# Ledger of designs, part 23: peptides against a protein of PDB entry 9GMZ

Target 1, 343 residues: chain A of PDB entry 9GMZ
Amino acid sequence: TGFPLELLTRPATERLAYFENYTVAHPRLKEVYEILMRTIAEPAGASFIFVYGASGVGKTTLRLRVEQKLTELALPKLESDRARVPVVGIEAIAPESRYFNWKEYYTRALITLEEPLIDHKFDYGVRGISRDNFGKINVESKVVAPALRRALENALIHRHPDVFFVDEAQHFGKVASGYKLQDQLDCLKSLANMTGILHCLLGTYELLTFRNLSGQLSRRSVDIHFRRYCADSPEDVQAFKSVLLTFQQHLPLAETPNLVDHWEYFYERTLGCIGTLKDWLKRVLSDALDREATTITLKDLQKRALSVAQCQKMFKEIQEGERQLSETEADVQNLRSALGLGA

## One batch from the design tools (peptide; aimed at target 1 A25 L29 Q238 T246)

Design b2_p13_7 (made by RFdiffusion4)
Pose (drawn by RFdiffusion4):
Structure b2_p13_7 (pose): chain A 343 residues (1-343), chain P 13 residues (1-13)
Amino acid sequence: as target 1 above (343 residues)
Amino acid sequence: TLAPWTEPTPYVE
């Protein structure tokens, strides 16, 4: 398999768009996707889905793919329920203040729930907020956060989304003190419990500070780790080389450059993160298409790679996250002994 | 709209 040969006649813009739209279902992403879909289809009391992963591992692409896939299920279901949004997805806003702005979060979450059939919803539940009949949801600055949240709860319970996505969930950790971390997530827990809607939280390894704050949160959450490819296990190396080969065969050029020969350097500057690899390859391809190059040279790859210091910071954070998320038989035995079960 | 996922090509030494 490979890129369509017809693209050679087309201008560089078509080749760049093709490579941008190209995706690879590498094993780690496939497994994480399967687990996430299975868990969303049946939460069974869980009120959170944590998706931990390094920067550039593909969390956002996973969110977008699962959103598109779930939207397919909604079309047959719509014949039964005219007013139902299948999936709602938003991004956590990094606040300018010391603490996360819950009022702005509620405002944006309610705004994202805009539908053409707004007549079905009628009143949101609290005065001061309504659509301006121009397709935009208007909220009043005098409306307080408790009333806005109550309106969001009513809107969510009415629409009943399958899953609620909060991309970049590490921004929830912006707090004004050292004790507000548990309350920051308890608020979202209460919102999810009352609305009966699973809140799937995606973020980098900084999200691990939101892991096990309390036993209630521990039970109300499901951990999904989007592990990067590690050079330690030969199978992961094989998979990383294989992804490079797929990219080598699928980037539009006159002749396919050799990328497996330079797999070590790629891993050195990508740490196995597939998104980081594709961004680099796209950047190199764009640089090469400017000069109409027939192949990719190592010099081109080196020109637009990542700095050593940046990769050192990436690896430090990744090591900390993998160390925190590691599970061994020793932990299982310790828990067995402390529980008094034995063996 | 997104394009479908593509399975990786297996690498053979």

Design b2_p13_7_s1 (made by RFdiffusion4, then SolubleMPNN; from b2_p13_7, 5 letters changed)
Fold by OpenDDE base, seed 4:
Structure b2_p13_7_s1 (fold): chain B 343 residues (1-343), chain A 13 residues (1-13)
Amino acid sequence: as target 1 above (343 residues)
Amino acid sequence: SLSPLVEPVPYVE
């Protein structure tokens, strides 16, 4: 079934919001979702989950869907435990400076944990952290990073989320001159250990550097690779075409655009990343709605496509990440063979 | 609330 036909008589804002909220459960998203949900339910002593994949593969969509599901599953328990937050999710900000801003990270995490709807107030034990009359956290500029860390530790312990999500977590890799990337990881480890809260870091293939640096994290981490669709796989091409067909039917336009016939062009400009595809289609839909257009044309797609140069850069980053993972898989096989476990 | 997850329409050649 396509979009509700009644949307054609609705404002452009409502039509756009329909498509923005629409999510295709494509095979890779479903697979990673099931693995992630299972791992959160049964972490088996893991302190970290790493979800890595190409930029625009759909990691933020995955996070939001897991956050929604964890919230839904927690609702019956939240009636009895008013202090509990089922899940917390933040996006790590790219620092304006060359270095990751821990003060900003802790502040954002605190603000996100302390939703206004939580009746159970606690003292953070830190001067300059207050709640306004609406229950929103205010952090005074004088509060230093070590104090904010302690406040976050106390908040995480008190609220006891099933998982703490950090999206765009590769930004932790932006280390100050003279600091080691390991020091950032040790800071995150300490936070997870002190709070007992499972951390899920979502990011690009740059997260592989975090996995490789800490043989101690590898013992307490679960890795989830969110793969793109590959054009050399007939199954992946079919899945990608199925996603295009689905989006084609769910664009709230008077005439259904033929996206599937242009699948190669969509693949060329998305590299098999469904998030990139959806964001492209959102931009094109917005332009079409602004012009009161009946459909989307190839020319409309071309106006909002990523440049060939952008795609070439993204593809090099993907190839490097996929190479590093393939080498790791080969190393595991070599280790198994060397241990006499068979390949 | 986010819309439900929807399975993709199978592409049939």
Scores: peptide ipSAE 0.404, ipTM 0.901, DockQ to the pose 0.893
OpenDDE base, seeds 1, 2, 3, 5: peptide ipSAE 0.381, 0.396, 0.394, 0.394; ipTM 0.894, 0.899, 0.897, 0.899

Design b2_p13_7_s2 (made by RFdiffusion4, then SolubleMPNN; from b2_p13_7, 6 letters changed)
Fold by OpenDDE base, seed 5:
Structure b2_p13_7_s2 (fold): chain B 343 residues (1-343), chain A 13 residues (1-13)
Amino acid sequence: as target 1 above (343 residues)
Amino acid sequence: SLSEPVEPIPYVE
């Protein structure tokens, strides 16, 4: 079981694209996928889903897989309701300035929601929003953020997606001096309430700051922790080695590299994050294909590895996030004990 | 299009 051998005769671009499109359904991804799909199907009055975990754990891969599945499941309904969009997914941009750009967010969300392939053209009732001859939305520079918000609210109501995904959602936490993070949460809450659309925010452990600020959001939110693999867990180490073995067999090279024998080095430089691992292997594969190499060596891996300093920084951020979650679990147990509820 | 997710090959020591 491995890559199609015919790829060895194909251009480097096709070989790389095969690996890019290849997804390992590793245990943590499968678990989070099942929880997320169930929560989207039965939100039970939730307005938000928070998916948090380490940078490079695979949150974007999770999102894309859920988007694909929701689209497939919606196809029979889309034949009868041509106005419906099954799912919307965007990535929040890191602001160049110290504050989140809502105008950019609303514009991107609106453009993504109003894909040219939608037969039912809706008039948003906002001057300066038009469609070109290809059905692509054009937003004039004069359109202000409140008008774009109203346009997005109307579009979300009419298109009625099962969920609205925002990846890299920790960027909502970037507020200008004098503004409160609470105001950003209130904006998001208002958008979800006005549209009736379930929002799923995916991001780093910085999303925990959003969770802690609003006791009202906590009542209407579902939390999903996308954990990394931990080296102190034998089961997690076995899962990580299985992922390495799988990637090893799916690298479209003439000679299968032995990645599993270097599992400790891979763990050291990925911190158990499968997205970081895949991105690393993708870079190394690209270099190997450019040189027409038959395999990948340890030296090739070392050239594209994250530095020890980068790994140390990432690990500190992970430890802080995992600590906050552990403290929250302990606080729940303490609260239950104090209430006279059994642990 | 993304390929379907594939279960990892079990690592056996």
Scores: peptide ipSAE 0.239, ipTM 0.857, DockQ to the pose 0.896
OpenDDE base, seeds 1, 2, 3, 4: peptide ipSAE 0.218, 0.222, 0.220, 0.218; ipTM 0.854, 0.852, 0.853, 0.854

Design b2_p13_7_s3 (made by RFdiffusion4, then SolubleMPNN; from b2_p13_7, 5 letters changed)
Fold by OpenDDE base, seed 3:
Structure b2_p13_7_s3 (fold): chain B 343 residues (1-343), chain A 13 residues (1-13)
Amino acid sequence: as target 1 above (343 residues)
Amino acid sequence: SLSPLVEPIPYVE
């Protein structure tokens, strides 16, 4: 089973969009998806979920799939409760300045929260927040960050999403001094507490720094590790090859390329990260479609591959994150042993 | 709209 053959007669934009929207339910994605969905349904007093893993492992794909599922599950209720939003998701932007722009964050969160319900007016209780003729939220320059926070708190309470997603959440840590990071975490904690809305932060292993900074957040957080595939695991290699085989059949090209035979090269340049793999294949597909090519070659793949230097850098970052987690697991085992609990 | 999640095709040697 492959892509719909009728796509071969469609515009390049439709062919590319097909592949962009195509998602393989690979084992790690499925596992993390099930854990995340269960945790959202039964947070057990948690205020935060941390989803961490390598860059390009597929965290954004995970988020989007959870958002879709939560929306689908909420549809019957949304017909009766027009105020409710099932889920809200934003991407954290790395600030250009050394200071996190809370005003921008709150504005973006408000815009994202209200976008699905453009036809329904909401009074934010703050002067200078309005909707334009297109229903888009407009925030006047005079509106200060504390007022935007109150508006967001009110909106979150009123819309009552099951979860608030913040993707690329490691960007909170990159720009802030340790103190500023703590202040940011305390601010997020306060927002979660004031609204009663579960927050899910998705990011790289840099999110582990967040866990260490707030012993209080750790008590009210659930951690989910989104692992990459490892070449030293036969099961992981098989899963990775299965993903390649699946993508091979779902590239909307006249001739099916042989990706699986090059699995080692794909692994070398993705580090077992399926998001990185998919993005690579998207770039190569785009180039092939622009040339009206019938297939993709190894040479086409090589043109769009990450450099060895990029992969080496990414691999060091992964190894450091995996090491920190392994040390934590060892510490837990040591603690259990010291408590007289079996390992 | 996102496409359905599709299980990977098992790789068999």
Scores: peptide ipSAE 0.411, ipTM 0.900, DockQ to the pose 0.868
OpenDDE base, seeds 1, 2, 4, 5: peptide ipSAE 0.369, 0.377, 0.396, 0.391; ipTM 0.890, 0.891, 0.897, 0.896

Design b2_p13_7_s4 (made by RFdiffusion4, then SolubleMPNN; from b2_p13_7, 6 letters changed)
Fold by OpenDDE base, seed 4:
Structure b2_p13_7_s4 (fold): chain B 343 residues (1-343), chain A 13 residues (1-13)
Amino acid sequence: as target 1 above (343 residues)
Amino acid sequence: SLSAPVEPVPYVE
């Protein structure tokens, strides 16, 4: 089944929006989705979930799909409990300064948690936090980070989401010293403990450095590795080609482009990351629609491809992350052998 | 609302 053919007569904005909203349930996304949904339903005393993988593997897509499903599942209960929010998700901002901006983080978390559609008003107990006439949260500049933290703790307790998502969570690790990174971990741990809310941190392999700093977090955390597709695996290559074939059928163009014949070039410039692939195809589709083109050519793809230098940098970051995980797996086997449990 | 995720079409050689 391809795109609805009536889209060919629709404005470029509707055609682009169709492809933007389209999601391929590729094997790795489905696997991680099922593990994450199960872990949220039965956290077994976990306070944290770490979802790590390559940049552009599809972590944001995973988050949005889980948020949608948790919202759908909560609808029958939300009719009776108007104070409850089923899920809250934010993206961590890269700090402009050498230090993570906790004031900005708490402000964004409060704004996201307190969507205007929530009928039940909550008093945060903090002077300088108000709602406007549209129900949007306004935080005055005079409100300090400790007060915003207390407001967020109270809001999380009152709204009681099943999970709190933080996307791009590797930005918590962008601190000049290991001691300051531990302080940030202890801050997040305290927030999870004080609220009783499960936190899910999604990030790149840089999140592993953050995860490994606290042996205490390891006892209360679940790890989920969102793997890319590897060209040395025939199964992964077949899955990647299947994704390309599916995207061919769902590009709202008059002539179906042959993406599969160029699978090696797509792999070279995405490193097996489906999010990177989708974002590339969105850019190319936008350009094609602007030109009223009937199809996408290799030249159109090349114009919007990541540079070889960008791909080489991304690949080094992936290899380092995959190496660290492989070493951890070997360490588990060595520990089991040393304990006399057998290999 | 986001469209439901669609399973990829199997690539057959």
Scores: peptide ipSAE 0.402, ipTM 0.898, DockQ to the pose 0.903
OpenDDE base, seeds 1, 2, 3, 5: peptide ipSAE 0.125, 0.397, 0.117, 0.378; ipTM 0.826, 0.897, 0.820, 0.892

Design b2_p13_8 (made by RFdiffusion4)
Pose (drawn by RFdiffusion4):
Structure b2_p13_8 (pose): chain A 343 residues (1-343), chain P 13 residues (1-13)
Amino acid sequence: as target 1 above (343 residues)
Amino acid sequence: SPLVTYPSLDEAF
């Protein structure tokens, strides 16, 4: 397999768009996707899905793919329920203040729930917020956060989305004190519990500070780790080389450059994160298409790679996250002994 | 071991 040969006659813009739209279902992503879809299809009391992963591992692409896939299920379902949004997805806003702005979060979440059939919803539940009949949801600055949250709860319980996505969930950790971390997630827990809607939280390894704050949160959450490829296990190395081969065969050029020979350098500047690899390859391809180059040289790769210091920070954070998420038989035995079960 | 190629996400799912 490979890129369509017809693209060679087309201008560089078509080649670049093709490579941008190209995706690879590498094993780690495939496994994480399967787990996430299975868990969303049947939450069974869980109120959170935590998706931990390093920067550039593909969390956003996963969110977008699962959103598209779930939207497909909604079309047959719509014949039964005219007013139902299948998936709602938003991003956590990093606040300018010391603490996360819950009023802005509620405002944006309610805005994202805009539909053309707004007549079906009628009143949101509290005065002071309504659509301006121009397709935009208007909220009043005098409306307080408890009333806005109540309106969001009513809207969510009416629309009943399959899953609620909060991309970049590490921004929830912006707090004014050292004790507000548990309350920041308890608010979202209460919202999810009352609305009966699973809240899937995606973020980097900084999200691990939101992992096990309380037993209630521990039970109301499901951990999904989007592990990067590690050089330690030969199987992961094989997979990383194989991803490079797929990219080598699928980037539009006159002749396919050799990338497997330079796999060590790629791993050195990507740490196995597939998104970081694709971004680099797309940048190099764009640089090469400017000069109409027939192949990719090592010099081109080096020109637009990542700095050593940046990769050192990436690895430090990744090591800390993998150390915190590691699970061994020793932990299982310790828990068994402490539980008094034995063996 | 020989290297293998992987399908796109649209093909995988």

Design b2_p13_8_s1 (made by RFdiffusion4, then SolubleMPNN; from b2_p13_8, 4 letters changed)
Fold by OpenDDE base, seed 2:
Structure b2_p13_8_s1 (fold): chain B 343 residues (1-343), chain A 13 residues (1-13)
Amino acid sequence: as target 1 above (343 residues)
Amino acid sequence: MPLVLFPTLDEAF
């Protein structure tokens, strides 16, 4: 089924919002969603889940949909346990300095744990954390990062979420020395251990460098690779074309554009990343609605496409990440030799 | 193989 035809009589803002909220259940997203939901339900002693993949593959979309589903599944229990928060999701911010801002991280996590509808006042045991008349957390500037960490530990224990999500988690890795990177990992590990809360870190392939630095994290982590579609796979090409077919039917325009006939151009400028594709189509749809256009043309697509130079840079980063995930027979043999196992 | 229409995540789960 396509978009609701009644949208053609609605304002451009409602037509755009429909497409923004529309999420295609494409094979890779469905697979990763099922693995992630199962791993959250049955972590098997894991303290971390790592979800890694290309920028624009759809990691944020995955997170938001899992957060929604976990919230829906928790609703019957929340009637009896009004202190519970089913899920917490934050985005890690790129540090303005060469140092990750833990104070900002803990503050954002605390704010996210305190939905305005939670009538139960929790005492964080930390001076300078207060609630306003609307239930919003205010953190005084004098509160130091170790105190905010303790407040977050107490809040996570009290609210007992099934998972704590951190999007853009590669930003923890932007530290100038390997020692400081280990300290960041030990901090996250300690938070997960002290609270007993499962942490899910979503990020680019830079997150692999993080995972490989701690043999203790590797033992207590589940890995989920969110792959792009590859043009060398006939199945992946067919799935990518099917995504284009689905999007063209859900663009709220008077005339359905033929996106499928341009699949190679869409692939060239998205590298098989469906998030990049959706964001491109959103920009083009916005432009078309502003012009009261009946359809989208190839010229409209070209105006909003990533440049060849941007695509080349992104592709180089993807190839390096995919290479790091290729286990070679030589890697197995090197491990066996290091263990004193014969060839 | 024929092209297919994918459901939404809300329809799929």
Scores: peptide ipSAE 0.411, ipTM 0.926, DockQ to the pose 0.887
OpenDDE base, seeds 1, 3, 4, 5: peptide ipSAE 0.019, 0.010, 0.374, 0.054; ipTM 0.527, 0.480, 0.916, 0.706

Design b2_p13_8_s2 (made by RFdiffusion4, then SolubleMPNN; from b2_p13_8 with S1M Y6F)
Fold by OpenDDE base, seed 5:
Structure b2_p13_8_s2 (fold): chain B 343 residues (1-343), chain A 13 residues (1-13)
Amino acid sequence: as target 1 above (343 residues)
Amino acid sequence: MPLVTFPSLDEAF
């Protein structure tokens, strides 16, 4: 089982696109996907889902695959309810300034929610929001953030998505001096409460700061930890090697590269993050296809690897996040013991 | 343990 052999006669662009679109159902992705899909189907009064894990673990891949599946499952209902949007997914932008841009966030969310293909054009009741001849939303520069928020609240109520995804959600934690992170959480909580729409925030371990700030959010949130593969776990090492074996069979090259023999080098430069691994292999595949190479060599891998300094920085961020989670688990056990509850 | 090939996510669900 591997790539379709017909790809070897196809243009480099099609060969690259095949690998880009190929998603390995590795154990951690499968587990998180199943938990996320179940939680979206049965929120049990939750207003938030937090999906956190290392940068490059595969959170964006998870989001996009869940968005696709929710869209497919909604198709029969969309025939009867043409106003409905099954799912909305956006990426939060890193602010150029030291503070999160809510105006930009609301604008992007509104543009994404109000896709041109929606037959039912809604009037948002906000002056300076219009649709062009192609149905694309135009937001005038004069429209203020509170007006855009009201427009988004109305749009979310009318479109009734099963979930609203925000990727890179750690960027909500970027507050100006003198503002509280609590105010950002209260804004998000208010949006979820006013619309009745389940919000899923995906991001780095910096999302744990949001989790810890609001005991009220904790009662209405589901936490999903998207773990990396750890080299100290024999099962995780086997899974990581099995991912390499799978990827080497799905690289559309004339000669199958032996990635598994280099597993330690792949682990050193990805820290067990499969998204980082896929992005690395994609860059190396692109270079190989551009040179009409028959295979990938260790030298080709080395040219596109993250630097040791980049890996050391990423590893420190991972260790801090994993430490905070381990401390939280210990604190729960200590609290249970102090309450006279068995461990 | 022997290495395994994982299916695509589309084949898995």
Scores: peptide ipSAE 0.496, ipTM 0.943, DockQ to the pose 0.920
OpenDDE base, seeds 1, 2, 3, 4: peptide ipSAE 0.481, 0.472, 0.478, 0.440; ipTM 0.940, 0.939, 0.940, 0.933; seed 2 fails the geometry check

Design b2_p13_8_s3 (made by RFdiffusion4, then SolubleMPNN; from b2_p13_8, 4 letters changed)
Fold by OpenDDE base, seed 5:
Structure b2_p13_8_s3 (fold): chain B 343 residues (1-343), chain A 13 residues (1-13)
Amino acid sequence: as target 1 above (343 residues)
Amino acid sequence: MPLQLFPSLDEAF
C-alpha cells in the first residue's frame, strides 16, 4: 500500500502530479463528502448548502471530488440530454476594491457553465455576449451586471445542473460602507429561487455571518461544518497521525520519510488542517525532487513551513469561528430547554 | 490504538 514504485523512474513532474492528485479519505473529509452528496441528491426543498471550516481544511478538495463524482454519475443521462451540465463550480474572487464584483462573478459563472464542447449553442438574449470560433464565451465590456445576471439565470435553467458550487464564498461578505450584507444575500437567494438550482457556498467561518442575517435562509439552507482535527481529542490526534502515515507512503521518494515521528511539529504548523498539510508536503516534495533527494528531512520541512506568526493568525481566526459555533449550539439547547423541548 | 492507512477517496467511494 503506497505509491506505484514505477514512479521512481519517472520525471519529477509525473511524481509531483501523482502526489497532487492523491486524496486521502480521512474521516472528516469522508463524513462531509457523504453529507454533501446526500444533500445534493435529496435537497428536501433546500436552496442553499453552506460548507464552512478553517482555511486549508480541504474545502476545495471536497468540491472538486464532488464535481468529479456528479459528472461521472451524470454521464448516462448526458447522452440523452446534450443540453445538460451536471455541475458548475466557480471560485469567488477577493475584490481588489472593498466591493464584491458581481459583473466578474456572473462572467466567470457563464464562462464555466458554457464549456466550448457543448453542442447546443444557447442564445442568452443579451447583446454583447457571443461565442468565438472555439466556442468560448466572450463578454463585451459594455455588458452590465443585470444583463449578465439574466444571461446566467437563463443558462442555469437551460443547463439544469444538480448543484452550483461557489468556493471562497466569504468574499460575498466584502461589502463597502453603506451597503447591506443583506442585499448580497437577497441577490444570491433571488438567483437560486429564479433558477431552481441548488447553490453550495463553501468558505471560511465568515460564512456564519450569513446564517445570522436571515432567518428565512436558515429554513432553506443545510449547514455542513468541515471540522479540523483537534489536539485535545485523542481520536482526532490518532486520525491526524494516520493521515501523516498515509501521506508518507504516497510520497514518490526512494526512501519513505518518517512523518509520523514529527506529528507535533506538523500539527503546530497546520492546526489540524489537512489541506494545509498536503500543500506543505507538496512544496517539500517539489524541493526534494528538484535536488534528486532520496527522502525528506526535518530541515526540508522547516524550510517550507508556515511561520509561527502565520499559524498564530490562522489559529485566532479558527478559535473565533469555533467559538461562534459553540455559542450557537448552546443557544439552541437553551431555547429548546426554555420551550420545554427535551435536550 | 494502532495507526491506520486511509484509502484514497477514489477507492473509498
Scores: peptide ipSAE 0.474, ipTM 0.940, DockQ to the pose 0.911
OpenDDE base, seeds 1, 2, 3, 4: peptide ipSAE 0.465, 0.464, 0.468, 0.457; ipTM 0.938, 0.938, 0.939, 0.938

Design b2_p13_8_s4 (made by RFdiffusion4, then SolubleMPNN; from b2_p13_8, 5 letters changed)
Fold by OpenDDE base, seed 5:
Structure b2_p13_8_s4 (fold): chain B 343 residues (1-343), chain A 13 residues (1-13)
Amino acid sequence: as target 1 above (343 residues)
Amino acid sequence: MPLQLFPTLDEAF
């Protein structure tokens, strides 16, 4: 089992695209995917799903694969309901300012929800929102955030997606002086409640701040921790090595590189984050294809590795997030014990 | 334990 051997005679672009589109069903991704798909199918009155984990763990890959699967599952229903969109997914942008740009968020959400190919045109009831000659949503600069919100609420109700994904959702936590983080959460909660649409927020461990801010959100949210692989766990090390083994068989090169022998170096420079690993291998593969190389060497890996300083910074951010989560789990156990509820 | 080859997500479900 490996890449199709016919790729060796194909252009470098096709060989790279194969690896880019290739997704390993590694244990942590599989687990989170199953929980997420089940929760979307049966939200049980939840209005939010929080998916949190390290940067580069694979959250965007998870999102895109769930979006694809939900689209595939919805195809038979979309023939009868041409107004329906099965899923909508956006990435929250890091604000250039110290505060989250709601106008930009609503604009991006509307543009994504209202794909040009949707036959059923909807009137948002908002002046300055139109479709161009190509069916693309155009939002005039004069349209204010409250009007864009109303347009998005109406569009979400009309299109009725099974879930609304927001990637990099930690950016909602970027509040200016004098604004409360609670106000951002209340805005999101209101949007979910008014539309009846399930929201899935994916992000870093900074999302834990949202979980802790509102006891009302916690009652209507499902939490999913997308863990990295840890080097202190023999099982996690075996899984990480098995990911390397799988990727080495799916690199479309004439000679299979021995990635597994370098597992410690891969772990050192990825911190057990498979998204970071895949992105690294993609860069190295691109370089190898450009040189018409038959394989990948340790020297090729070293040229595209994250620096030790980058890894040290990322590791500190991970350790702080993992610590906060572990403390929260211990606090729940202590609370249960204090209530006379068994552990 | 021997290392394992993981399937794709499409093969896994």
Scores: peptide ipSAE 0.389, ipTM 0.915, DockQ to the pose 0.854
OpenDDE base, seeds 1, 2, 3, 4: peptide ipSAE 0.376, 0.368, 0.373, 0.366; ipTM 0.912, 0.909, 0.911, 0.910

